# Peptides against a protein of PDB entry 7AE7, part 192

Target 1, 321 residues: chain A of PDB entry 7AE7
Amino acid sequence: KVYKDLREFLEVLEQEGQLIRVKEEVNPEPDIAAAGRAAANLGKNQPAVFFEKIKGYKYSVVTNVHGSWQNHALMLGLDKNTSTKDQFYELNRRWDKFPVPPNVVKREAAPCKENVIDKDINLFEILPLYRINEQDGGFYISKASVVTADPEYPDDFNKLNVGTYRIQVKDRDRVGIQALAMHDIAVQLEKAEAENKPLPIAITIGNNPLVTFMASTPVGYNQNEYEFVGALQDGVPMDIVKSDLYDHLYVPAGSEVVLEGHIIPRVRTVEGPFGEFPGSYSGARLQCEVKIDRITHRTNPIFENLYLGIPWTEIDYLMAL

## One batch from the design tools (peptide; made by RFdiffusion4, then SolubleMPNN)

Design b2_p22_6_s2 (from b2_p22_6, 10 letters changed)
Fold by OpenDDE base, seed 3:
Structure b2_p22_6_s2 (fold): chain B 321 residues (1-321), chain A 22 residues (1-22)
Amino acid sequence: as target 1 above (321 residues)
Amino acid sequence: SLEELVKEQREKQEKLLKEAQK
């Protein structure tokens, strides 16, 4: 089975008993984090948790989408009880199918383009933002697939990077991004900043699960993550669409929310702290800042965010395969 | 100090949250 978007995957998770739906209104703090922890304590079969109603917000949150071996098996279109060994075998088998080029769809065919916000941008109106950990320095978008390109080779699709980075909300239309030197985005940013130019960026939220998986998986600088998604879909191309602001950036056609903007050149502002692991906070430091210039989103967008409540986080599962 | 900057950032975020929840 191949999933076009997050919604198709969530439907399967629910059918397979791997999603808990919270229908009652919750407070964004502390209820989301608390409910996530409670769900994770149910045992080895940690389900995703879908919050339908959040006080003060219009839209929903889902957490722990990748938070179990069962969910990983389902992500690969396998039986939920497939062993970790067999999952690994199948993943490696499919990996060898790289590259599988994506389909570029028309704007009108892309669900992520259903709604547009190009003025008076307020992230809080689109995303039910909350502190993941009580001591976090702010609200984080922790499970986004961030799209950037090489400024010297913008038309080289092989250099298009889709990565996962820690993103802190800084204002209604600004986010801080942790672009470490080891990340491909840092190479691209260095090139832009050398010329004092903005780096175009698209921050995509709520993707099909294999996009999120590949965005968290290191690949070569000249390898496109979308072509690996097609490989992991056993040769079925994924659908991408051109960003609205930039001809050279492509986003998943089925993204729930797309934040389009630019990294402000040579600007660094305080970011953090963030509780990446229970009881462990990464310190605050000066990091890059992104200006959001345009938002596109599906109707009733789902905010997919990372669960960090128990020693085995989604990060652990994403990195274990 | 970095600690003061973090405090100011948190206060700003809390204000934004309160405004969004109105």
Scores: peptide ipSAE 0.301, ipTM 0.852, DockQ to the pose 0.779
Fold by OpenDDE base, seed 1:
Structure b2_p22_6_s2 (fold): chain B 321 residues (1-321), chain A 22 residues (1-22)
Amino acid sequence: as target 1 above (321 residues)
Amino acid sequence: SLEELVKEQREKQEKLLKEAQK
């Protein structure tokens, strides 16, 4: 099975008993994080947790979407009880199908374009933001697929990067992003900053689970993650759409929320700590800052965010392959 | 200090959250 978007995947998770729906209103803190930890305590068969109602917010949150081998199998369209070995075998088999170019759909056909916010941007109105850990320096968007391009080669589709980065909310229309030197985004940012130019960016939230998976999987600088998604879909192209602000950036057509903007050149602000450093600021660093200039989103957008818990984090499943 | 910056940022975010929840 191939999924067009997060919603199709969540439907399958629910059908397979791999999603818990919380219908009662919860507090953003500590209830979301607490429920995630509780779900992790259910053993190795960890379900996704969908929060329908969050106090003070309009929209929903889902966590732990990739948080088990069962969910990972379902992501690949396999039986939920498929062994890890067989999952690896299938991934490797499909990987060899690279490249599978995506389909570019029209704007009117892309669910991520259903609604537009281009003035008075407030992230808190669109995303039910919360601290994942009590000691976090702020609210994080931790499971976004971030789209950037090489500013010297903006029309080279092979240099289009889709990556996962730690993103801290800084203001109504600003986020900090952790771009480490080993990340492709850092290379692209360096080129932009050399010219004192903004780096165009699209932060996409709530995607086809294979997009999220590939965004968390390192690939070559001259390899496009969308072409791997098509490979992992066993040769079925994924659907992408042109961003509203930039002709050279393409986003998943089915994204729940797309934050379009730019990395401000040569600006660094405090980012962190995030979960890894409870009771310490050792994880805080000066990082780049993004100005959000436009938001597109599906009606009733779902905020997919990372689950952090023991014994296994959701990251372990995203990066285990 | 970095600690002061973190504190200020956290306070700012808490304010933004309270404003959004009104």
Scores: peptide ipSAE 0.258, ipTM 0.821, DockQ to the pose 0.779
Fold by OpenDDE base, seed 4:
Order: sequence, then C-alpha cells, then structure tokens
Structure b2_p22_6_s2 (fold): chain B 321 residues (1-321), chain A 22 residues (1-22)
Amino acid sequence: as target 1 above (321 residues)
Amino acid sequence: SLEELVKEQREKQEKLLKEAQK
C-alpha cells in the first residue's frame, strides 16, 4: 500500500483500529493535549487521535499519527502487527532502492492547490492552534516538513532539503523557526544571510506519512528526501508540485496546508520555550523569523501536529526507525 | 530580557487567539 496523502493514511488507520475519532466539540486547551495523553495510556497500540470539532476554530486536528509501531507498520503498507525487527528489515531493503525520483505534477492536479490565500493572511483561520504543553512559550507547528534550497545552487534538486524544524507562531503571518547548526537549513540560511537576501521557504503541513518520516530522518546534504520517499514506497515515485512563489521549490502534491514565504535575513526574535520532552523544556533563544506570503490548502484542511507524552513521545517513534 | 520577551510573545498570542475566536 502506497499513500498519496495524509487522508488516505488516516483512512487506513481508522480501518485498522489505530485512529480514535473525537466527534464532540473540544476546547483547544487543555482537551487536545489531555485526550492525546489519554490515548497514549491505552497501551502499546497507541492510536492517532482525530479531533473533528475544536471550539473557536473551523477545521480539524489530528495528532499521534506516527505514535506507535503499528502505525509505522501501516505507514510502510505492512500488516499492523509486523514486528519491529521485520519493519527494520523492510526499511533497509527499500532504502537500497534510493534514488527514486518523484513525479512532478501540474498545479491543477495537486490537491494542496485547491484554495489560495494571498492577502490578509491569518494562520489562526487555517490552523486550530493550541499549546501542546502548559508551559510552552506559545503555539507550535511541530510536525511540518519544511522545504528549502541552496541559494547558490537553486536548480540543483539534490540540494533541495525537506526537514522537520520546531516552528512557533509569532503573528498572523509570521512564524519563528529553530534552525540549528546541525540542520541543512542552517547552511542554506548562512549563504543567504551572507548576501543579506531572504531564504525562500515552504512549510508543508499534513503530508504523506513517509514524507513526514523522511523529513525527520537525517540524510546527506546532496541527497533529496523525496527520492528516499520513493524508495520507501518500494520504488513508487511520490508526487510533488512546484510552489506558487518559487520555481525551484517543490512541495508534496497532497499537503493539507502549504505556507510559502521567506526567512527574513539577519533578523532574530525570541523562540521558545517548548516542552520537547515531559519535564524537559528547551529554553527560549533568539531564532530566525519567517514571513508568510502565500498559503495554499486543501478544502477542510487537517492540522497534523505532534503529540508529546509519557512514556514514549511520537518523536521517539519517528527517530527510532 | 529574554524572559520579558517570552512574556510579551505569550500575551500577543493570547490576543491573537481571542481575536480569531470572535
């Protein structure tokens, strides 16, 4: 089984008993986080949690999509009861198929292009934002696949980076991004800032689960994450589409929400704190700021966000494979 | 201070949330 988008994966999770649907209206705080923790306590088979109605918001939230070994098995198109050992074996087998180049689809064929917002941008109208942890410095987008390129080699597809970074909402049309020195985005940003130029960026939310997985998996600077997604799909190419603002940036065709914009050169603003682990907060620091210039999204977009809880967080599963 | 900036940011976000929920 290969998934075109998050929705196809959520359908399979639900069919396999690995998704809890919350149909009653919830408060964004504390109910989303509380329900996520409750689901995590159901045992080893932690389901995704889908919130259909959130007070004060128009759209839905899903969390804990990658929050169990069963969900990871299903992500690979395997039986949900596939052992961790067999999952690793299959991952390694498929990894050897790299590179599998993606298909570039036309704009009209890309679900992420169904709706466009290019003026009066307000992230709160598109994303049901909430604090994941009580002590968080703000609202976080914690499971986005962020697309950037090397500004010196913008047409080199091998240098196109798809990574996961901590993103804090700063304003209606601004987010802070944690770009650490170990991240490929930091190399690209350094080059842009040396010339005092903006770095083009596309922040994609709610993707094919293998895109999210690969965005969280370190690869070489000259390796494209989309080509690994095709490998992990056992040789089936994934579908990508050009961003609206930048010819050299490609996004997953099936993304729920795409935030297109730029990192503002030589500007640093406060980011954090964020509770990455229970009882452990990454402190506040000065980080980069992104201006959002355009949003494209699917009709009734689903906000996929990270679940953090005890004993195992969703990030633990994402990094353990 | 960084702590003051964090506080200001939280206050700003709370305001934005309230505005979005109207």
Scores: peptide ipSAE 0.299, ipTM 0.853, DockQ to the pose 0.780
Fold by OpenDDE base, seed 2:
Structure b2_p22_6_s2 (fold): chain B 321 residues (1-321), chain A 22 residues (1-22)
Amino acid sequence: as target 1 above (321 residues)
Amino acid sequence: SLEELVKEQREKQEKLLKEAQK
């Protein structure tokens, strides 16, 4: 089975008993994190947790989408009880199908384009933001697939990068992004900043699970993550659509929310701390800042965010494969 | 100090959240 978007995957998770719906209204803090921890305590079958109603917000949150081996099996379109060994075997088999080029769909066919916000941007109106950890320096977007290109070769599709980065909300239309030197985005940013130019960026939230997986998987600088998604879909191309602001950036057609903007050149602002692991906080650092210029989103967008709980984090599963 | 900057940032974000929830 291949998933076009997060919603199709969540439907399968629910059918397979790997998704819990919280129907009662919850407080963003501490209830989202607390419910995630409670779900993690259900044993090896850690389900995704879908919060239908969040006090003070219009839209829903889902966490722990990748938070179990069962969810990983389902992500690959396998039986939920497929062994880890067999999952690895299948992953490796499919990896050899690279490259599988994506389909570029028309704007009108892309669910992520259903709604547009291009003025009076306020991230808090579109995302049910909450602190993941009590001591976090702010609200984080932790499972975004971030799209950037090489500013010297913007039309080279092989250099299009889709990565996962720590993103802190800084203002209504500003986010901090942690672009470490080892990341492809840092190479691209360095080139832009050398010319004192903004780096175009699309921050995509709530994707099909293989996009999120590949965004968290290091690949070569000259390899496109979307072509690996097609490989992992056993040769079925994924659907992408051109961004609204930039002709050279493509986003998943089914994204729940797309934040389009630019990294401000040569600006660094305080970001952090963030509890990357239970009881462990990264220090505050000067990091890049993104101006959000445009938002596109599906009707009733689902905010997919990372589960960080004891004993296993969702990161543990994303990195295990 | 970094601690002061973090505190100011948290206060700002809490204000933004409260404003959005009105």
Scores: peptide ipSAE 0.294, ipTM 0.849, DockQ to the pose 0.817

Design b2_p22_6_s3 (from b2_p22_6, 11 letters changed)
Fold by OpenDDE base, seed 2:
Structure b2_p22_6_s3 (fold): chain B 321 residues (1-321), chain A 22 residues (1-22)
Amino acid sequence: as target 1 above (321 residues)
Amino acid sequence: SLAEEVARQRAKQEKLREESMK
């Protein structure tokens, strides 16, 4: 089984008993986090949690999509009861198929292009933002696949980077992004800032689960994460589409929400704190700031966000393979 | 202080959310 988007994966999770649907209206706090923790307490077979109705918001939230070995097996198109050993074996086997180039689809064929917002941008109208941890400095987008390119080689597809970074909402149309020196995005940003130029960026939310997986998996600077997604799909190319603002950036065709914008050069603002692990908070520090210039999204977009409850964080599973 | 700035940012985000929910 290969998934084109998050929705196809959620359907399979639900069919396999690996998704809990919360139909009652919930409060953003504390109900989302509380329900996530409750689901985690169901044992090793931790399901995804889908919140249909959130008070004050139009759209839904899903958490813990990658939050179990069963979900990982299903992500790979395997039986949900596939052992971790066999999952590793299959992952390694498929990894050797790299590169599998993606298909570039037409704009009209890409679900992420169904709706456009290019003025009066307000992130709170599109994303049902909530506080993940009680002491977080703000609302976080913690499971986005962020697309950037090398500004010196913008047309080199091999240098197109898809990564996962901590993103704090800072304003209606601004987010803070944690770009550490060890990340490929930091190399690209350094080049842009050397010339005092903005770095084009696309922040994609709610993707094919293998895109999210690969965005969280370090690869070489000259390796494209989309080509690994195709490999992990056992040789089936994934679908990407050109961004609206930038000819050199490509996003997953099936993304629920795409935030297109730029990192403001040589600007740093306070970001954090964020509870990266249960009971542990990172300190606040100066980080980069992104201006959102355009949003494209699917009709009734699903906000996929990271589950960080105890006993296991979703990060533990995303980084385990 | 950094702590004061964090508190200010947090309050700002809460206000933005409240405004968006009206």
Scores: peptide ipSAE 0.565, ipTM 0.934, DockQ to the pose 0.838; fails the geometry check
Fold by OpenDDE base, seed 3:
Structure b2_p22_6_s3 (fold): chain B 321 residues (1-321), chain A 22 residues (1-22)
Amino acid sequence: as target 1 above (321 residues)
Amino acid sequence: SLAEEVARQRAKQEKLREESMK
């Protein structure tokens, strides 16, 4: 089984008993976090939790999508009861198929292009933002696949980077992003800032689960994460589409929401704190700021965000394989 | 201070959310 988007994966999770649907209206705080913790307490199967209605918002939230070994098996198109050993074996087998180049689809064929917001941008209107942890310095987008390119080699597809970074909402049309020196995005940003130029960026939310997996998996600077997704799909190419603002950035065709903009050069603002792990907070630091210039999104977009309840967390599973 | 700035930003985000929910 290969998934085109998050929605196809969520359907399979639900069919396999690995998704809980919350149909009643919930408050952003504390209900989302509380329900996530409650789901984690159900045992090793740790289902995803889908919130259909959030008070004050129009759209839905899903969390804990990668939150169990069963979910990881299903992500690979395997039986949900496939052992961790066999999952690892299959992952490694498929890894050797790299590279599998993606299909570039037309704009008209890309679900992420169904709706456009290019003026009066307000992130709170499109994303049901909530505090993940009580002491967070704000609202976080914690499970985005962030697309950037090398500004010196913008047309080199092998240098296109898709990574996961800590993102704090800073304003209606601004986010803070933690770009650590060890990340490929930091290399690209350094090149842009050397010239005092903005770095083009696309922040993609709600993706094919293998995109999210690869975005959290370190690869070489000259290796494209999309080509690994194709490998992990056992040789089936994934679909990507050109971003609206930039000819050199490609996003997953099936993304729920795409935030297109730029990192403002040589600007640093306070970001954090954030509870990355239960009972542990990464402190506040001066970090980069992104201006959002355009949003594209699917109709009734689903906001996928990270579950950070009791261990094991999604990040633990993402790092374990 | 850094702590004061964090508190200010948190309050700002809460206000933005409240405004967006009206």
Scores: peptide ipSAE 0.580, ipTM 0.940, DockQ to the pose 0.858; fails the geometry check
Fold by OpenDDE base, seed 1:
Structure b2_p22_6_s3 (fold): chain B 321 residues (1-321), chain A 22 residues (1-22)
Amino acid sequence: as target 1 above (321 residues)
Amino acid sequence: SLAEEVARQRAKQEKLREESMK
């Protein structure tokens, strides 16, 4: 099974008993985080949790999408009861198929382009933002696949980077992004900032689960994550579409929400903390800031966000293979 | 201070949310 988008994957999760649907209205805090923790307590076979209604918001949240070995097996199109060993075997087998170039689809064929917001941008109107941890310095987007390119080689598709970064909402149209030196985005940003130029960026939310997986998986600077997604789809290319603002940035065609904008050059603002220690500010640092210039989104977009809790977090599974 | 800035940012974000929910 290959998934074009998050929705196809969520459908399979639900069919396989790996998704809990919460139909009653919940509060952003503490209900989303509490329900995630409760789901984690159901055992090792942790389901995704889909919140249909969130007080004060129009749209839904899903969390813990990658939060179990069963979900991970299903992501690979395997039986949910596939052993970890066999999952690794299959992952390795498919990895050797790299590169599998993506299909570039027309704008009109891309679900992520169904709706456009290009004025009066307000992230709170499109994303049901909540505190993942009580002590967080704000609202976080923690499961986005962030697309950037090398500003010196914008047309080199092999240098296109799709990564996962900690993103804090800073304003209606601004987010902080944690671009650590070890990340490819930091290399690209350094080049842009050397010339005092903005770095074009597309922050994509709610993707094909293999996109999310690859965005969290380190690859070479000259390797494109989308080409690995195709490999992990056992040779089936994924669908990408050109961003609206930038000819050199491509986003998953099926993204629920795409935030297009730029990293503001040579600007650093306080970001954090993000659930490091109760009552501590040790996780707060000066980080980059992104101006959001355009949003495209699917009708009734689903905000996929990371589950954090004990004993296992989604990131543990995303990085386990 | 860093702590003051964190608190300010948090308060700002809360206000933005409240305004957006109306």
Scores: peptide ipSAE 0.550, ipTM 0.930, DockQ to the pose 0.850; fails the geometry check
Fold by OpenDDE base, seed 4:
Structure b2_p22_6_s3 (fold): chain B 321 residues (1-321), chain A 22 residues (1-22)
Amino acid sequence: as target 1 above (321 residues)
Amino acid sequence: SLAEEVARQRAKQEKLREESMK
């Protein structure tokens, strides 16, 4: 099984008993985090949790999508009861198929382009933002696949980077991003900032689960994560589409929400704290800031966000493979 | 201070959310 988007994966999770649908209205805090913790307490077979109604918001939230070995098996199109050993075997087998270039689809064929917001941008109108942890310094977008390119080689598709970074909401149209030196985005940002230029960026939310997986998996600077997604789909190319603002940035065609903008050069603002681990908070520090210039989104977009709570956390499973 | 700035940012985001929910 290959998934075009998050929605197809969620459908399979639900069919396989790996998704709990919360139909009653919940409060952003503490209900989302509390329900996630409750799901984690179900043991090894932790389901995704889909919240249909969040008080004060129009759209839905899903969390813990990658939060179990069963979900990982299903992500790979395997039986949900596939052993960890067999999952690793299959992952490695498929990895050797790299590169599998993606299909570039037309704008009109990309679900992420169904709606456009290019003025009066307000992230709170599109994303049901909530505190993941009680003492977080703000609202975080924690499972975004962030797309950037090398500003010196914008047309080199092999240098296109898709990564996962900690993103804190800063304003209606601004977010902080943690671009660590060990990540490819830091190299690209350094080049842009050397010239005091903005770095184009697309922050994609709610993707094909293999995109999210690969965005969290380190690869070479000259390797494209989308080409690994195709490999992990056992040779089936994924679909990408050109961003609206930038010719050199491509996003997953099926993204629920795409935030297009730029990292503001040579600006650092306070970001954090964030509860990366249960009972532990990463300290606040100066981080980069992104201006959001355009949003595209699917109709009734689903906000996929990371579950963090009692062990095992979703990130533990993402990093285990 | 850093702590004061964190508190300010948190309060700002809460306000923005409240305004958006109206």
Scores: peptide ipSAE 0.563, ipTM 0.935, DockQ to the pose 0.872; fails the geometry check

